# Ledger of designs, part 48: peptides against a protein of PDB entry 4DOW

Target 1, 157 residues: chain A of PDB entry 4DOW
Amino acid sequence: TFSWVGRPLPNRKQFQQMYREICMKINDGSEIHIKVGQFVLIQGEDNKKPYVAKLIELFQNGAEVPPKKCARVQWFVRFLEIPVSKRHLLGRSPPAQEIFWYDCSDWDNKINVETIIGPVQVVALAPEEVIPVDQKSEETLFVKLSWNKKDFAPLPP

## One batch from the design tools (peptide; aimed at target 1 V77 D108 I111 T115)

Design b2_p29_8_s4 (made by RFdiffusion4, then SolubleMPNN; from b2_p29_8, 13 letters changed)
Fold by OpenDDE base, seed 1:
Structure b2_p29_8_s4 (fold): chain B 157 residues (1-157), chain A 29 residues (1-29)
Amino acid sequence: as target 1 above (157 residues)
Amino acid sequence: EESQLDEVTKKRIKEMEENEKKFLEKLKE
């Protein structure tokens, strides 16, 4: 169950109410609050690792019937999502915790909030920094580069 | 929730699955 937290933000977009925060109520009754700017895991296929995204906007889409709670996101990709034929362009074997900023517009960046599994920690690193692989860092994802379907590049600003 | 994903995302998932399979096959060699 998802519910908005706080009052709608000022918005001129037709049929949309924008919010800063959403509350996820889990089966055990606990609540998780997620805000714009945070990183989340998005539901993927069964037995597959979920997608990673940064929340850019939270909004209710009134153009739909019934209205849907939605989010606009910046996508990240896992190494396994990159075509095998192009993986060599990275020049190294990334750890499982590394993700890449998806620098393309071909993917829909609007999601239903119901696809959100939960929050996740994403840390941006400089290219020369080593990704920690200890037990405490296994739940943290790291990003150094972007992927634009052609090559890897430094992170955008 | 998965069934409500857009077609592009579904395609993405499929691609990921295929890539993973190929990757694992190479690791077995």
Scores: peptide ipSAE 0.176, ipTM 0.614, DockQ to the pose 0.024
OpenDDE base, seeds 2, 3, 4, 5: peptide ipSAE 0.066, 0.095, 0.125, 0.145; ipTM 0.568, 0.482, 0.548, 0.596

## One batch from the design tools (peptide; aimed at target 1 E114)

Design b2_p30_1 (made by RFdiffusion4)
Pose (drawn by RFdiffusion4):
Structure b2_p30_1 (pose): chain A 157 residues (1-157), chain P 30 residues (1-30)
Amino acid sequence: as target 1 above (157 residues)
Amino acid sequence: SALDEAIERKRALRDPVASSLIEELEEAKS
């Protein structure tokens, strides 16, 4: 379950209250803070890996009744979310830890915070950097490129 | 395999997500 932490950010959108941070309680019993700018795993279909997204906004949406806690995200896509016909355009076999900045506005970016599984560490690498493959049997995901429905391209500014 | 295990571990740390929210998410992304 989720709760807001502290005061809302200075108001921007009507019927919405924005927050920098959200508190998430687990059945391990502890509390975890997830902030705007951090990344989350978002529950998709039961037979697939979670979606990955960067939190760009956290908000209480008064336009829904009863009101809900929501997030706007920048999507990332996994390699398997890229059309099979387009995968060769990468020119290599990406590791499972590599994901792609999704640079397209066609998918909606609003989610209910209850779809959040939890935070995930996502790291930007230069194209020539190698993914560890180091230990921790890492839970970290790495991003080198964006995908725009057409081609792989550099990470945007 | 280690990534899959980590994902399942993270899922086990919270209650299941309601199917209706998953359906709304999939619709929004379609």

Design b2_p30_1_s1 (made by RFdiffusion4, then SolubleMPNN; from b2_p30_1, 18 letters changed)
Fold by OpenDDE base, seed 3:
Structure b2_p30_1_s1 (fold): chain B 157 residues (1-157), chain A 30 residues (1-30)
Amino acid sequence: as target 1 above (157 residues)
Amino acid sequence: SSLEKWIEEQKSRVEPVSKELIEELLKKRS
């Protein structure tokens, strides 16, 4: 069960109520709160790894009947999601923890909040910084570059 | 579910994701 936390934010978009935080209620009574700006895992297709995304907006779409709880996200891509023919452009073999800022608009950035699996830690690093490989960082994802379907580039501002 | 099957398949692999959290959420989602 997903519920909005707090009052709607000021918004002039028709049929949309925007929120800062959403609550994932678990049947045992516990709750997980996720806020705009945090990173989440999104359910992937059949037998595929979850997607990584940054929450940009949380909103209820009142244009739909019944209204749906939605989110707009900034997508990240895993190295293995990049076409084989383009992977060489990275010039190195990335660790499994590395993801890339997806700098392209061809993907729908609107999701149903029900596809959110849970929060995940994503840390941005400078190009010269080394991705740590230790137990502490085992479940932390790191982003150093963007991918725009043509080449890798420094992270956007 | 497909996700559950994937989790089971990937248990032997090193995955930089919160597997435990995912599993718990899958079990406890209302």
Scores: peptide ipSAE 0.095, ipTM 0.675, DockQ to the pose 0.060
OpenDDE base, seeds 1, 2, 4, 5: peptide ipSAE 0.088, 0.119, 0.048, 0.060; ipTM 0.658, 0.701, 0.606, 0.617; seed 2 fails the geometry check

Design b2_p30_1_s2 (made by RFdiffusion4, then SolubleMPNN; from b2_p30_1, 16 letters changed)
Fold by OpenDDE base, seed 5:
Structure b2_p30_1_s2 (fold): chain B 157 residues (1-157), chain A 30 residues (1-30)
Amino acid sequence: as target 1 above (157 residues)
Amino acid sequence: SSLDEWIEKQKSLVDPVPKELVDELLKKRS
């Protein structure tokens, strides 16, 4: 179950109420609060690993019947999600912890909040920085580059 | 190629986001 936290933010978008935070209720009674700007795991398709995304906006979409709790996200891609024929463009074998900023507009960046699995830690690194391999970083994802379906590039500003 | 061999190896390695963790989180969803 998902519920909004706090009052709607002032905005002029018709049929939308924007929020900073959403609450995810778990069966054991505990709650997980997720805020705009945080990174989350999104439910993948059948037998696929979860997608990684950064929350850009949280909003109630009143244009739909019934109204839906939605989020606008910035997508990230895993190396194995990149077409086989283009993976060589990276020029190296990335660790499993590395993800890439998806720099394209062809993907729908609106999701239902119900597809959110939970929060995940993502850390941005400079290209020359080394991804740590210790246990502390085992569950942390790292991003150094963007992918625009043509080539890899430094992260956008 | 060496990259192809690497990819096959990676498929068998532990992911930073284990399936078990995902399944656990989904199970706890109300």
Scores: peptide ipSAE 0.147, ipTM 0.671, DockQ to the pose 0.049
OpenDDE base, seeds 1, 2, 3, 4: peptide ipSAE 0.036, 0.028, 0.142, 0.116; ipTM 0.482, 0.555, 0.688, 0.622

Design b2_p30_1_s3 (made by RFdiffusion4, then SolubleMPNN; from b2_p30_1, 13 letters changed; failed a check: too like the target's own chain)
Amino acid sequence: SSLDEWIEKKKSLVDPVDKSLVEELLKRRS

Design b2_p30_1_s4 (made by RFdiffusion4, then SolubleMPNN; from b2_p30_1, 17 letters changed)
Fold by OpenDDE base, seed 4:
Structure b2_p30_1_s4 (fold): chain B 157 residues (1-157), chain A 30 residues (1-30)
Amino acid sequence: as target 1 above (157 residues)
Amino acid sequence: SSLEKFIEELRSRVDPVKKELIDELLKKRS
């Protein structure tokens, strides 16, 4: 289950109540607090790895019936999500921990918070920096480049 | 409609297979 933490943030968006933080109740009864600006794993299709996203906004969408707890996200893509025909554009074989900033606006960036699996650590690196591959960082994802459906590029500022 | 469904699919995040298929379809449509 998901519940808002704190009072709604001041905003003028009709039908939307903005929040800074949401509480996620885990199966074992523990709670995880997730804040705007953090990175999360989003439920993908069956038998697929979860999507990676950065939380940009947390809001209750009153325009929907019934109202939905939603998030606006910045999408990231895994290498395997890149079309096979274009993977060569990277010019290297990335480690499994590498993700890419999705630099396109063609995807809906609104999600239902129910699709959030949990938080994940994402570290931004310079293109020339080496991604560490060890058990300590196994759960950490790294982003060096963006993907705009045409080519890879340095991360946007 | 089928068109609306197609548009929604374009806006949705899909798996790599579907994404590639959509891209191919878009190429043919253009």
Scores: peptide ipSAE 0.031, ipTM 0.587, DockQ to the pose 0.037
OpenDDE base, seeds 1, 2, 3, 5: peptide ipSAE 0.031, 0.031, 0.030, 0.029; ipTM 0.554, 0.532, 0.579, 0.536; seed 2 fails the geometry check

Design b2_p30_2_s1 (made by RFdiffusion4, then SolubleMPNN; its pose is not in this set)
Fold by OpenDDE base, seed 3:
Structure b2_p30_2_s1 (fold): chain B 157 residues (1-157), chain A 30 residues (1-30)
Amino acid sequence: as target 1 above (157 residues)
Amino acid sequence: MDPRAILKEKAKEEEEKAKEELKKLEELLK
């Protein structure tokens, strides 16, 4: 289950109450707090790895009945999500830990918070920096480039 | 084609429709 942490933030958006933090209660009764600006794993398809996203906004959608807890996200894509015909544009074989900033507007950036699996660590690297591949960093994801469905490019500001 | 794009776009349209309906209701009750 998910519950808001703290009071709603001041905003001018109609039918939306914005929050800074949400609490996720997991099956064992423990709680995980997730804040705006953190990276999360989003439930994917059964045979696919979870999606990766950065939380931009947390809000309750008052236009829905009953109101739903939602988030706006910046999407990332895994290399395997890139079409096979375009993968060669990277010019290298990326490690499994590499993800890419999705620089397209065709995907809706709104999600239901119930699709959040949990937090994940994402580290931005310069193109020349090497992604460490060790047991300690296995759960850490790294981003160097963006993907706009046409080509890879440097990370946006 | 990513199926997420289609599904999420539909959800956005439904959300906008709901917002408009709610706005009309609020204006009526004003």
Scores: peptide ipSAE 0.035, ipTM 0.451, DockQ to the pose 0.141
OpenDDE base, seeds 1, 2, 4, 5: peptide ipSAE 0.031, 0.019, 0.030, 0.035; ipTM 0.499, 0.268, 0.510, 0.498

Design b2_p30_2_s2 (made by RFdiffusion4, then SolubleMPNN; its pose is not in this set)
Fold by OpenDDE base, seed 1:
Parts: C-alpha cells; sequence; structure tokens
Structure b2_p30_2_s2 (fold): chain B 157 residues (1-157), chain A 30 residues (1-30)
C-alpha cells in the first residue's frame, strides 16, 4: 500500500531509484504522504511501542526480485530500549516522550517501507529545555541527547 | 518484521551479562 510520489531523483547508484516522497495508503482509504527528512514510526516488537526513525533516503531497490521500496533512516531509541544497566547514566527520569539519537553504526539503516506505521512529530530541544507533557504535545516526541551504547551525549551537529 | 530483531536479541544477552557482573560485584562488596 505504498507508492512513489513524483519523479525519481537523479541518482548514480545502480539499481536504486531515489525519491523524495512516498504515499502510504491507510485501511480506510485515506492517504498519507511522507517525505525525506520527516520522522516516522517503524514497526517494532509485538505489543511494544514502535521504533522512531528519521527518513534519510527513499529508494526502490531494483537489485531485489521483486523490487522493493526501501528507506535509509537515522535511528532513534526510546529510553526503555536502553539496557537497564545503562539507564542510570542519564542521571534523570525522562518522560515517556523523550527519545535519543542513536549514535552507532551497528544497526542496519535500511528498512522496507512496509514497516512504516506512519509519520510522527519529533522536536529537538536543548538539554535545559523542559519537555511539555500536556495533551497538546501527547503525540510529539522530543530529543535532547544522543546515545552511543556507552553514554549519553549532546546531539550530533 | 522488526528491523532490529537480531540486534535486540544480542543486546538482551549483553544486558543479562552486565546484570550478572553487577550482581557479582555487589556480592564482593558485601
Amino acid sequence: as target 1 above (157 residues)
Amino acid sequence: MDPRKILKEKEKELEEEEKKKLEELEKLKE
């Protein structure tokens, strides 16, 4: 239920057609357009909150048979995804809306677009800024720090 | 499909090992 929007971007990569936008058809027949640079929710483990990622590239992988619609992403992690033994390194109890920039290369950054649940709003904040927990921001996620599996750090530039 | 499935399992194993090490250290401190 995914289709490309617009013409493919100029790309020198063999068998990979790049796009700026993809259309996601929802069960009710409505359509959601998702663009490169936007944040999305990715299907996670069963009965758990979905993963959060920023779309870096949208592309059709023609090397696969049949061709698959894919995306390259920057991963984010929820606090509960961080190992229990490392959570104390944050030095505070984060709100449920806080996520962290995943600053590691051990995860595959390529996904199938079929795993995309939908778009999500992510706002970057300075460390001293307070995350709003009102109903108006209930669906908004916030990022202040990065996580590199060893420690928390300021967001990458 | 969970894009982190394989790595999540490895991370779980590492977390269990770290937990075990912490427990051992706590026992040594007592």
Scores: peptide ipSAE 0.075, ipTM 0.593, DockQ to the pose 0.113
OpenDDE base, seeds 2, 3, 4, 5: peptide ipSAE 0.069, 0.072, 0.070, 0.070; ipTM 0.593, 0.593, 0.595, 0.577; seed 5 fails the geometry check

Design b2_p30_2_s3 (made by RFdiffusion4, then SolubleMPNN; its pose is not in this set)
Fold by OpenDDE base, seed 5:
Structure b2_p30_2_s3 (fold): chain B 157 residues (1-157), chain A 30 residues (1-30)
Amino acid sequence: as target 1 above (157 residues)
Amino acid sequence: MDPRAILKKKREEEEKKAKEKLEEELKKKL
């Protein structure tokens, strides 16, 4: 289950209440708090790794009946999500921990918070920095580049 | 096609239909 944490933020958008933080209750009874600006794993297709996204906004959409708890996200892509025919454009074999900033507008940036699996650590690196591949960092994802469906590029400023 | 692209198209279609309906209602009031 998901519940808002704190009071709604000042917002000029009609029918939308914006929040800074949401609480997710897990099956073991523990609670995880997720804030705007953090990265999350989102349920993807069956038998595939979860999607990765950065939370940009948390809001309740009062225009929907019933009101839904939603988030606006910036998508990231895993290397395996990139079409096979274009993977060679990277010019290297990335480690499994590397993800890419999705620099296209063709995907829905609005999600239901119920699709959030949990938080994930994402670290931005310069192109010259090496992604550490050790047991301690196995769950950490790293981003160096963007992907715009045509080519890889530096991260947006 | 990526499911997220499909979802966007559906949302845009719904928003378009809602807008068209509103415009039609406004035209009837003129």
Scores: peptide ipSAE 0.469, ipTM 0.801, DockQ to the pose 0.067
OpenDDE base, seeds 1, 2, 3, 4: peptide ipSAE 0.467, 0.443, 0.462, 0.442; ipTM 0.801, 0.786, 0.799, 0.786

Design b2_p30_3_s1 (made by RFdiffusion4, then SolubleMPNN; its pose is not in this set)
Fold by OpenDDE base, seed 1:
Structure b2_p30_3_s1 (fold): chain B 157 residues (1-157), chain A 30 residues (1-30)
Amino acid sequence: as target 1 above (157 residues)
Amino acid sequence: EEKEKLLEIFNRTEPLSEEEIKRKLAIFRE
């Protein structure tokens, strides 16, 4: 269950009410608050790891009946989502914790908030920085590069 | 590779979300 936190933000979109924060109620009754700018895990394919995304906007889409709670996101991509034939372009074997900024517009960046599993920590690193693989960073994902379906590149600004 | 992805879709136990469908379609348009 998801519910908006706070009052709607000012915006000019006719049928979209924007928010800064959303509350998700989990199975045990506890609540997790997620804000714009945070990173989240999105429900993935069967037997696959969740997608990773950064929340850009939270909004209720009043143009739909019934209205839906939605988010606009910046997608990340896991290495295993990269086509096998192009993985060699990375030039190294990344750790499981590495993700890549998806630098394409072909993916729909609007999601239903019901697909959000929960928040996740994503840390940007310089290319020369080593991704830690200790117990402390076990749940943390790291991003160094972007992927634009053709090649890997430094992170966009 | 695309064939493998198609098999993955057809072998799902749950329907693809709208976002997932969009992703898959984008892959096949490359």
Scores: peptide ipSAE 0.232, ipTM 0.703, DockQ to the pose 0.061
OpenDDE base, seeds 2, 3, 4, 5: peptide ipSAE 0.022, 0.109, 0.019, 0.225; ipTM 0.403, 0.607, 0.406, 0.693; seed 4 fails the geometry check

Design b2_p30_3_s2 (made by RFdiffusion4, then SolubleMPNN; its pose is not in this set)
Fold by OpenDDE base, seed 5:
Structure b2_p30_3_s2 (fold): chain B 157 residues (1-157), chain A 30 residues (1-30)
Amino acid sequence: as target 1 above (157 residues)
Amino acid sequence: SEKEKLLEIFNRSTPLSQEEIERKLKIFRE
């Protein structure tokens, strides 16, 4: 169950009320608050790992019937989501914790908040930095590069 | 559930603050 936290933010979109925060209530009754700017895991397709995204907007989409609680996101991609024929362009075998900033606009960046599994930690690293492997970083995802469907590139400065 | 499982895993870690993460990523919103 998802519910808005706080009052809607001022905006000029007629049928969209924007919010800063949403409350995710899980089965045991506990609550997790998720804010714009946080990174989240999104439900994957059948037999696929969850997608990774950064929340850009949270909004009630009144243009839909019934109204939907939605989010606009910046996508990240896992290495295995990259076409096999292009994986060699990375020039290395990445660890499982590495993800890539998806630098394309072809993916729909609007999601239903019900697809949010929960928050996740994403940390940017310089290309020369090694992804740490310890207990604290075990569940952390790391991004060093972007992927634009053609090649890998350094993250913006 | 999958949601609960993943949330449990996440909560086992001591995460960096979101502000610190944002500083590292410096991703500008559209």
Scores: peptide ipSAE 0.026, ipTM 0.432, DockQ to the pose 0.034
OpenDDE base, seeds 1, 2, 3, 4: peptide ipSAE 0.000, 0.013, 0.024, 0.022; ipTM 0.275, 0.336, 0.409, 0.418; seeds 1, 2 fail the geometry check

Design b2_p30_3_s3 (made by RFdiffusion4, then SolubleMPNN; its pose is not in this set)
Fold by OpenDDE base, seed 5:
Structure b2_p30_3_s3 (fold): chain B 157 residues (1-157), chain A 30 residues (1-30)
Amino acid sequence: as target 1 above (157 residues)
Amino acid sequence: DEKEKLLEIFNRTEPLSQEEIERKLEIFRE
């Protein structure tokens, strides 16, 4: 179950109410709060790994019937989600903790909040920075580059 | 409910790692 936290933010969109935070509740009553700007895991297809995304907006979409709790996201991709024929363009074998900023508009960036699995930590690094491989960094994903379906590029400043 | 089960597996206030996600998904599929 998902519920909004706080009052709606000011906006001029006719059918939308924007929020800063959403609460995820499960059957035992425990809660997870997620805010705009945080990174989340999005449920993937059957037998597939979750997607990684940054929450850009949280909003109730009143234009739909019934109204839906939605989010706008910035997508990330894992190396293994990149076509095999293009992986060589990276020029290295990335660690499992590395993800890439998806710099394309072909993916719908609107999701139902019900697809959110939970929060995940994502840290941006410079291309020359080494991804730490220790126990403290085990729970962190790292992004150094963007992927635009054609090539890898440094993240925008 | 599959979604509820997933939420229980991933129910934490701290961020998850990719490996932990994969491990938990394996548990879900068992």
Scores: peptide ipSAE 0.028, ipTM 0.442, DockQ to the pose 0.072
OpenDDE base, seeds 1, 2, 3, 4: peptide ipSAE 0.016, 0.021, 0.025, 0.005; ipTM 0.375, 0.466, 0.466, 0.265

Design b2_p30_3_s4 (made by RFdiffusion4, then SolubleMPNN; its pose is not in this set)
Fold by OpenDDE base, seed 4:
Structure b2_p30_3_s4 (fold): chain B 157 residues (1-157), chain A 30 residues (1-30)
Amino acid sequence: as target 1 above (157 residues)
Amino acid sequence: KKKEKLLEIFNRTEPLSQEEIERKLAIFRE
């Protein structure tokens, strides 16, 4: 269950109400508050790892019937989501915790918030920085590079 | 189920702050 937190932000979009924060309630009654700018896991296809995304906007789309709680996101891509024929371009075997900034506009960046599994830690690192793998960081994802379907590159500014 | 696991892992309602993450990562920096 998802519900908006706080009042809608001032905007002039006719069919959209924008918010800073959304509350996700899970089965045990616990609540997670997710804000714009935070990172989330998005439900993937069956038997696939969740997608990773950064929340850019939270909005209710009133143009749809019924109205939908939505988000605009910046996508990340896991190494195994990259075509096999292109993986060699990385020049190394990445750790499982590494993800890549998806530097393309061909993916729809609007999602239904109901697809959000929960928050996730994403840390940007310089290419030469070590990705730590300790008990507290094992669920943290790290991004060093972008992927634009052609090659890997330094992160966008 | 995945949502519940995330809560168990992080033990918080909010992600770690960037400052907290950086402090933790400093241990691994040369």
Scores: peptide ipSAE 0.029, ipTM 0.476, DockQ to the pose 0.036
OpenDDE base, seeds 1, 2, 3, 5: peptide ipSAE 0.025, 0.017, 0.018, 0.026; ipTM 0.502, 0.434, 0.365, 0.486

Design b2_p30_4_s1 (made by RFdiffusion4, then SolubleMPNN; its pose is not in this set)
Fold by OpenDDE base, seed 5:
Structure b2_p30_4_s1 (fold): chain B 157 residues (1-157), chain A 30 residues (1-30)
Amino acid sequence: as target 1 above (157 residues)
Amino acid sequence: EEEEEKKEVEKFKELLKKQEEKAEEEAKKK
């Protein structure tokens, strides 16, 4: 289950209450707090393919009936989500930990918070930076580039 | 391709599990 943490932010959109933080209650009764700006895994429609996203906004969508707890996100894509015919454009074989900033507007960036599987750590690196090899890196995803369905582009730090 | 996808998904689930464990530990400290 999901519940809002704290008071709503000043209302700038009619019927949408904005929040900074949401509480995700896990089956064992433990609670995970997720804040705007953090990265999460999102359940795929097929219930098997998880997506990576950065939380941009958390809001109660009063325009829906019943009201829904929603998030606005920035999407990331995994390498294997990129068409096979275009993967060569990367010019290298990325590690499984590498994801790419999705630089397209064709994907709906609004989600229901119920689709959040949980938080994940994502670190941005410069293109020339090497992914660290340490215990912490094993728990971290890395992003260096964007993908706009046509080509890869560097992401500045 | 499918096996690689499955492998990647499993790896991400493992990452998630580790993050959840860290979050739980942090929550206990607060």
Scores: peptide ipSAE 0.289, ipTM 0.769, DockQ to the pose 0.040
OpenDDE base, seeds 1, 2, 3, 4: peptide ipSAE 0.083, 0.078, 0.266, 0.273; ipTM 0.491, 0.491, 0.754, 0.768; seed 3 fails the geometry check

Design b2_p30_4_s2 (made by RFdiffusion4, then SolubleMPNN; its pose is not in this set)
Fold by OpenDDE base, seed 3:
Structure b2_p30_4_s2 (fold): chain B 157 residues (1-157), chain A 30 residues (1-30)
Amino acid sequence: as target 1 above (157 residues)
Amino acid sequence: EEEEREKEVKEFKKLLEEQEKKAEEKAKAE
């Protein structure tokens, strides 16, 4: 189950109440707090691997009946999500931990918070920085570049 | 170098599979 943490933020959007933080209660009864700006894994469709996203907004959509807890996200893509025909454009074989900022608007960036699996650590690196491969970084994802369906590019500001 | 990369890939795949499983379990619980 998901519940809002804290008071709603001032917002100009009608029928939406924005929040900074949401609490996710997991099966063992423990609670995980997730905040705007953090990265999360999102449930994939069918048996697809989870998506990676950055939480941009947390909001209750009052236009829905009943109101739904939603999030606006910035999507990231894994290398294997990139079409095979275009993977060569990277010019290198990325480590499995590398993800890319999805710089397209064709994906719906609104999700139900119920699709959130949990938090994940994502670290932005400069293109010249080496992605560390050690035990400490095993669960960390790294982003250096964006992907806009045409080519790889530096991260958006 | 390649061996280390292969290990990384395998470990990350396992992580993703675990997350998939969690997602499935969550979906079933809903």
Scores: peptide ipSAE 0.028, ipTM 0.549, DockQ to the pose 0.044
OpenDDE base, seeds 1, 2, 4, 5: peptide ipSAE 0.027, 0.027, 0.026, 0.026; ipTM 0.522, 0.551, 0.538, 0.533

Design b2_p30_4_s3 (made by RFdiffusion4, then SolubleMPNN; its pose is not in this set)
Fold by OpenDDE base, seed 5:
Formats: sequence, structure tokens, C-alpha cells
Structure b2_p30_4_s3 (fold): chain B 157 residues (1-157), chain A 30 residues (1-30)
Amino acid sequence: as target 1 above (157 residues)
Amino acid sequence: EEEEEKKEIEEFKKEMEKQEKKAEEEAKKK
């Protein structure tokens, strides 16, 4: 169950109410608050790892019937989501914790908040920095590069 | 409240990691 936290932000978009924060109620009855700017896991297909995204906007879309709680996101891509034929372009074998900034507009960046599994920690690193691999850091994802379906590049500004 | 929320998030992340590993293992067994 998802519910808005706080009052709607001032915006000029008709039929859209924007928010800074949403409350996610989990199975044990506890509540997790997720804010704009945080990273989340998005439900994937069966037997696949969830997608990773950064929340850019939280909004209720009143143009839909019934109104939907939505988010606009910046996508990240896991190495295994990159086509096999292009993985060699990285020039190294990445750890499982590495993700890439998806620098393409072909993916719909609007999601239903109901697809959010939960928050995740994402840390940006310089290319020369080593990704820590220990039991405590296994829950943290790391991003060094972007992927634009053609090649890997430094993170966009 | 913020400290409690951080702990809940951490526990949630650990559980999600376990579920992901389990799902990956199940996918490999097929």
C-alpha cells in the first residue's frame, strides 16, 4: 500500500499533484518513506532481478481514471541487461554490484508506484575507484559509467 | 524516527538481497 506524505507541491501541470515523499507499507505493517532523489528497486519479470531507478518526480495523475500514483525515474541498467554482443565494450568483468546510468530515452520513464519493491542504496564512484566487495556492501549498488546502447561513457553531468 | 527508519530500510535491503539470490538460483536450476 502506497500513500502520499505531506501536502502537494506547487505545480502548473493540470491534473497532476506532485509530492516529495511517499509512504510504502510493507507486509509486517511497518512503513518505509521514499523521497524524490532516492533510488528504488522496480519489479521485474519473473525470475529476473528487479530494475534499478532513481526517483525524479512523485505525482498523482488525475488524468487517468481512476487517478494513479506515479513516479518519473532515471533508469539504471545492470550488466546482464546489456546485450551479450556489446558487453565486451566494458573491457573488464564488473562485479555484480555495478550498475550503469541508462543514457537513452527509449525507455518509458513513467512508472506506477505499485511497481516499487523498495529503496536501494546507490553510490557513484570515479572510474579508478575500486568497488568494495564485502558482506556489508553487498546490498549497495555502485555506478561508474553510463550506457547509451552504443558504448560505455563517463557519467553524464 | 529517522534511525528506526534507517534500520528498517537496512533490514529490507538484506531481505531483498536474499530474495534476489534465491530467484537467481531458481532460474539457474531451470
Scores: peptide ipSAE 0.028, ipTM 0.499, DockQ to the pose 0.024
OpenDDE base, seeds 1, 2, 3, 4: peptide ipSAE 0.028, 0.023, 0.025, 0.024; ipTM 0.498, 0.555, 0.549, 0.477

Design b2_p30_4_s4 (made by RFdiffusion4, then SolubleMPNN; its pose is not in this set)
Fold by OpenDDE base, seed 5:
Formats: structure tokens, sequence, C-alpha cells
Structure b2_p30_4_s4 (fold): chain B 157 residues (1-157), chain A 30 residues (1-30)
């Protein structure tokens, strides 16, 4: 289950209450707090394709009946999600830990918080920086570039 | 090519699962 943590932020949008933090209660009774700005894993269709996203906003959508707990996210894509015909544009074989900032508006950036599996670690690197392959970094995802369906580019500011 | 793709997907899923478990462990400590 998901519950809001703290008081709602000042309303910027009609029928929406914004929050900074949400609590995810897991079946074992443990609780995980997730904040705006953190990276999360989002459940894909039939659990086949998990997605990586950065939380931009947490809000309750009062326009829906009943009100739903939602998030606005920035999507990231895996190399394998990039069309085979365009993968060569990267000019290198990325490690499995590398993800790309999805710089397209065709994907809905609004999600139901119930699709959040949990938090993940994502580190932004400069293009010239090497992705560490040590044991400490084995579980960390890295982003260097954006993907806009046409080409790879430096990360947005 | 398909086998390579499946292997990469598998590795990525394993990585994500490890992160999830680690996150859960940290939450239990807090």
Amino acid sequence: as target 1 above (157 residues)
Amino acid sequence: EKEEEEEEVKKFKELLEKQEKKALAKAAEE
C-alpha cells in the first residue's frame, strides 16, 4: 500500500494535492519512503519490462473518482529498447548498467504510484567518465546520454 | 542476436532485483 508522508505542498494545479514523499508498505510490514527526485523502478506490462524513472512530482489527482495517488516521472530507456538499426549510433557497446535519458514526449509521464516496485540508484556521469565496474557499483545504474529516437545526445541541463 | 538480447535482458533484470533487495534492506535498518 501507498500513503502520503507529510503535509501537502501548496496547490499549483486545480484538483491536485502535491507531496514531497510517499510511503510504500511492503507485504512483510516494512516501509520504504520515496521522495521526489529519487529514481524508481516501475512495473512493466506483465512484469516483463521494468522501467527506470526519476520522480518529478508526487500528487493526488482529485479529478479522478476515486482520487488516485500519482507521480510525474522522467523516463529512462535501456539500450535494448533502442531500435537495432540505431544502436550503432552510440559508437560503443554499453555495459548493462547504462541507461539513457528518454528525451521524447510520446510517452505518458504520469503513472500510478502503485506501479512503483521500489527505489533504484542512478548516477549521472559525464560522457568522458568511465562507468565503474567494481563490486560497489555493480548494482548502480549510470546515465551519460539522452535518446530522442533519432540520436544520442548529451544529457539535458 | 536474439540470444544476446535475452542475456542482456536477464542481466538487467538481475541488477534491478539486487537493487530492490538492497533498498528493502536499507528500509528495514531505518
Scores: peptide ipSAE 0.234, ipTM 0.763, DockQ to the pose 0.045
OpenDDE base, seeds 1, 2, 3, 4: peptide ipSAE 0.073, 0.228, 0.233, 0.212; ipTM 0.510, 0.754, 0.762, 0.750; seed 3 fails the geometry check

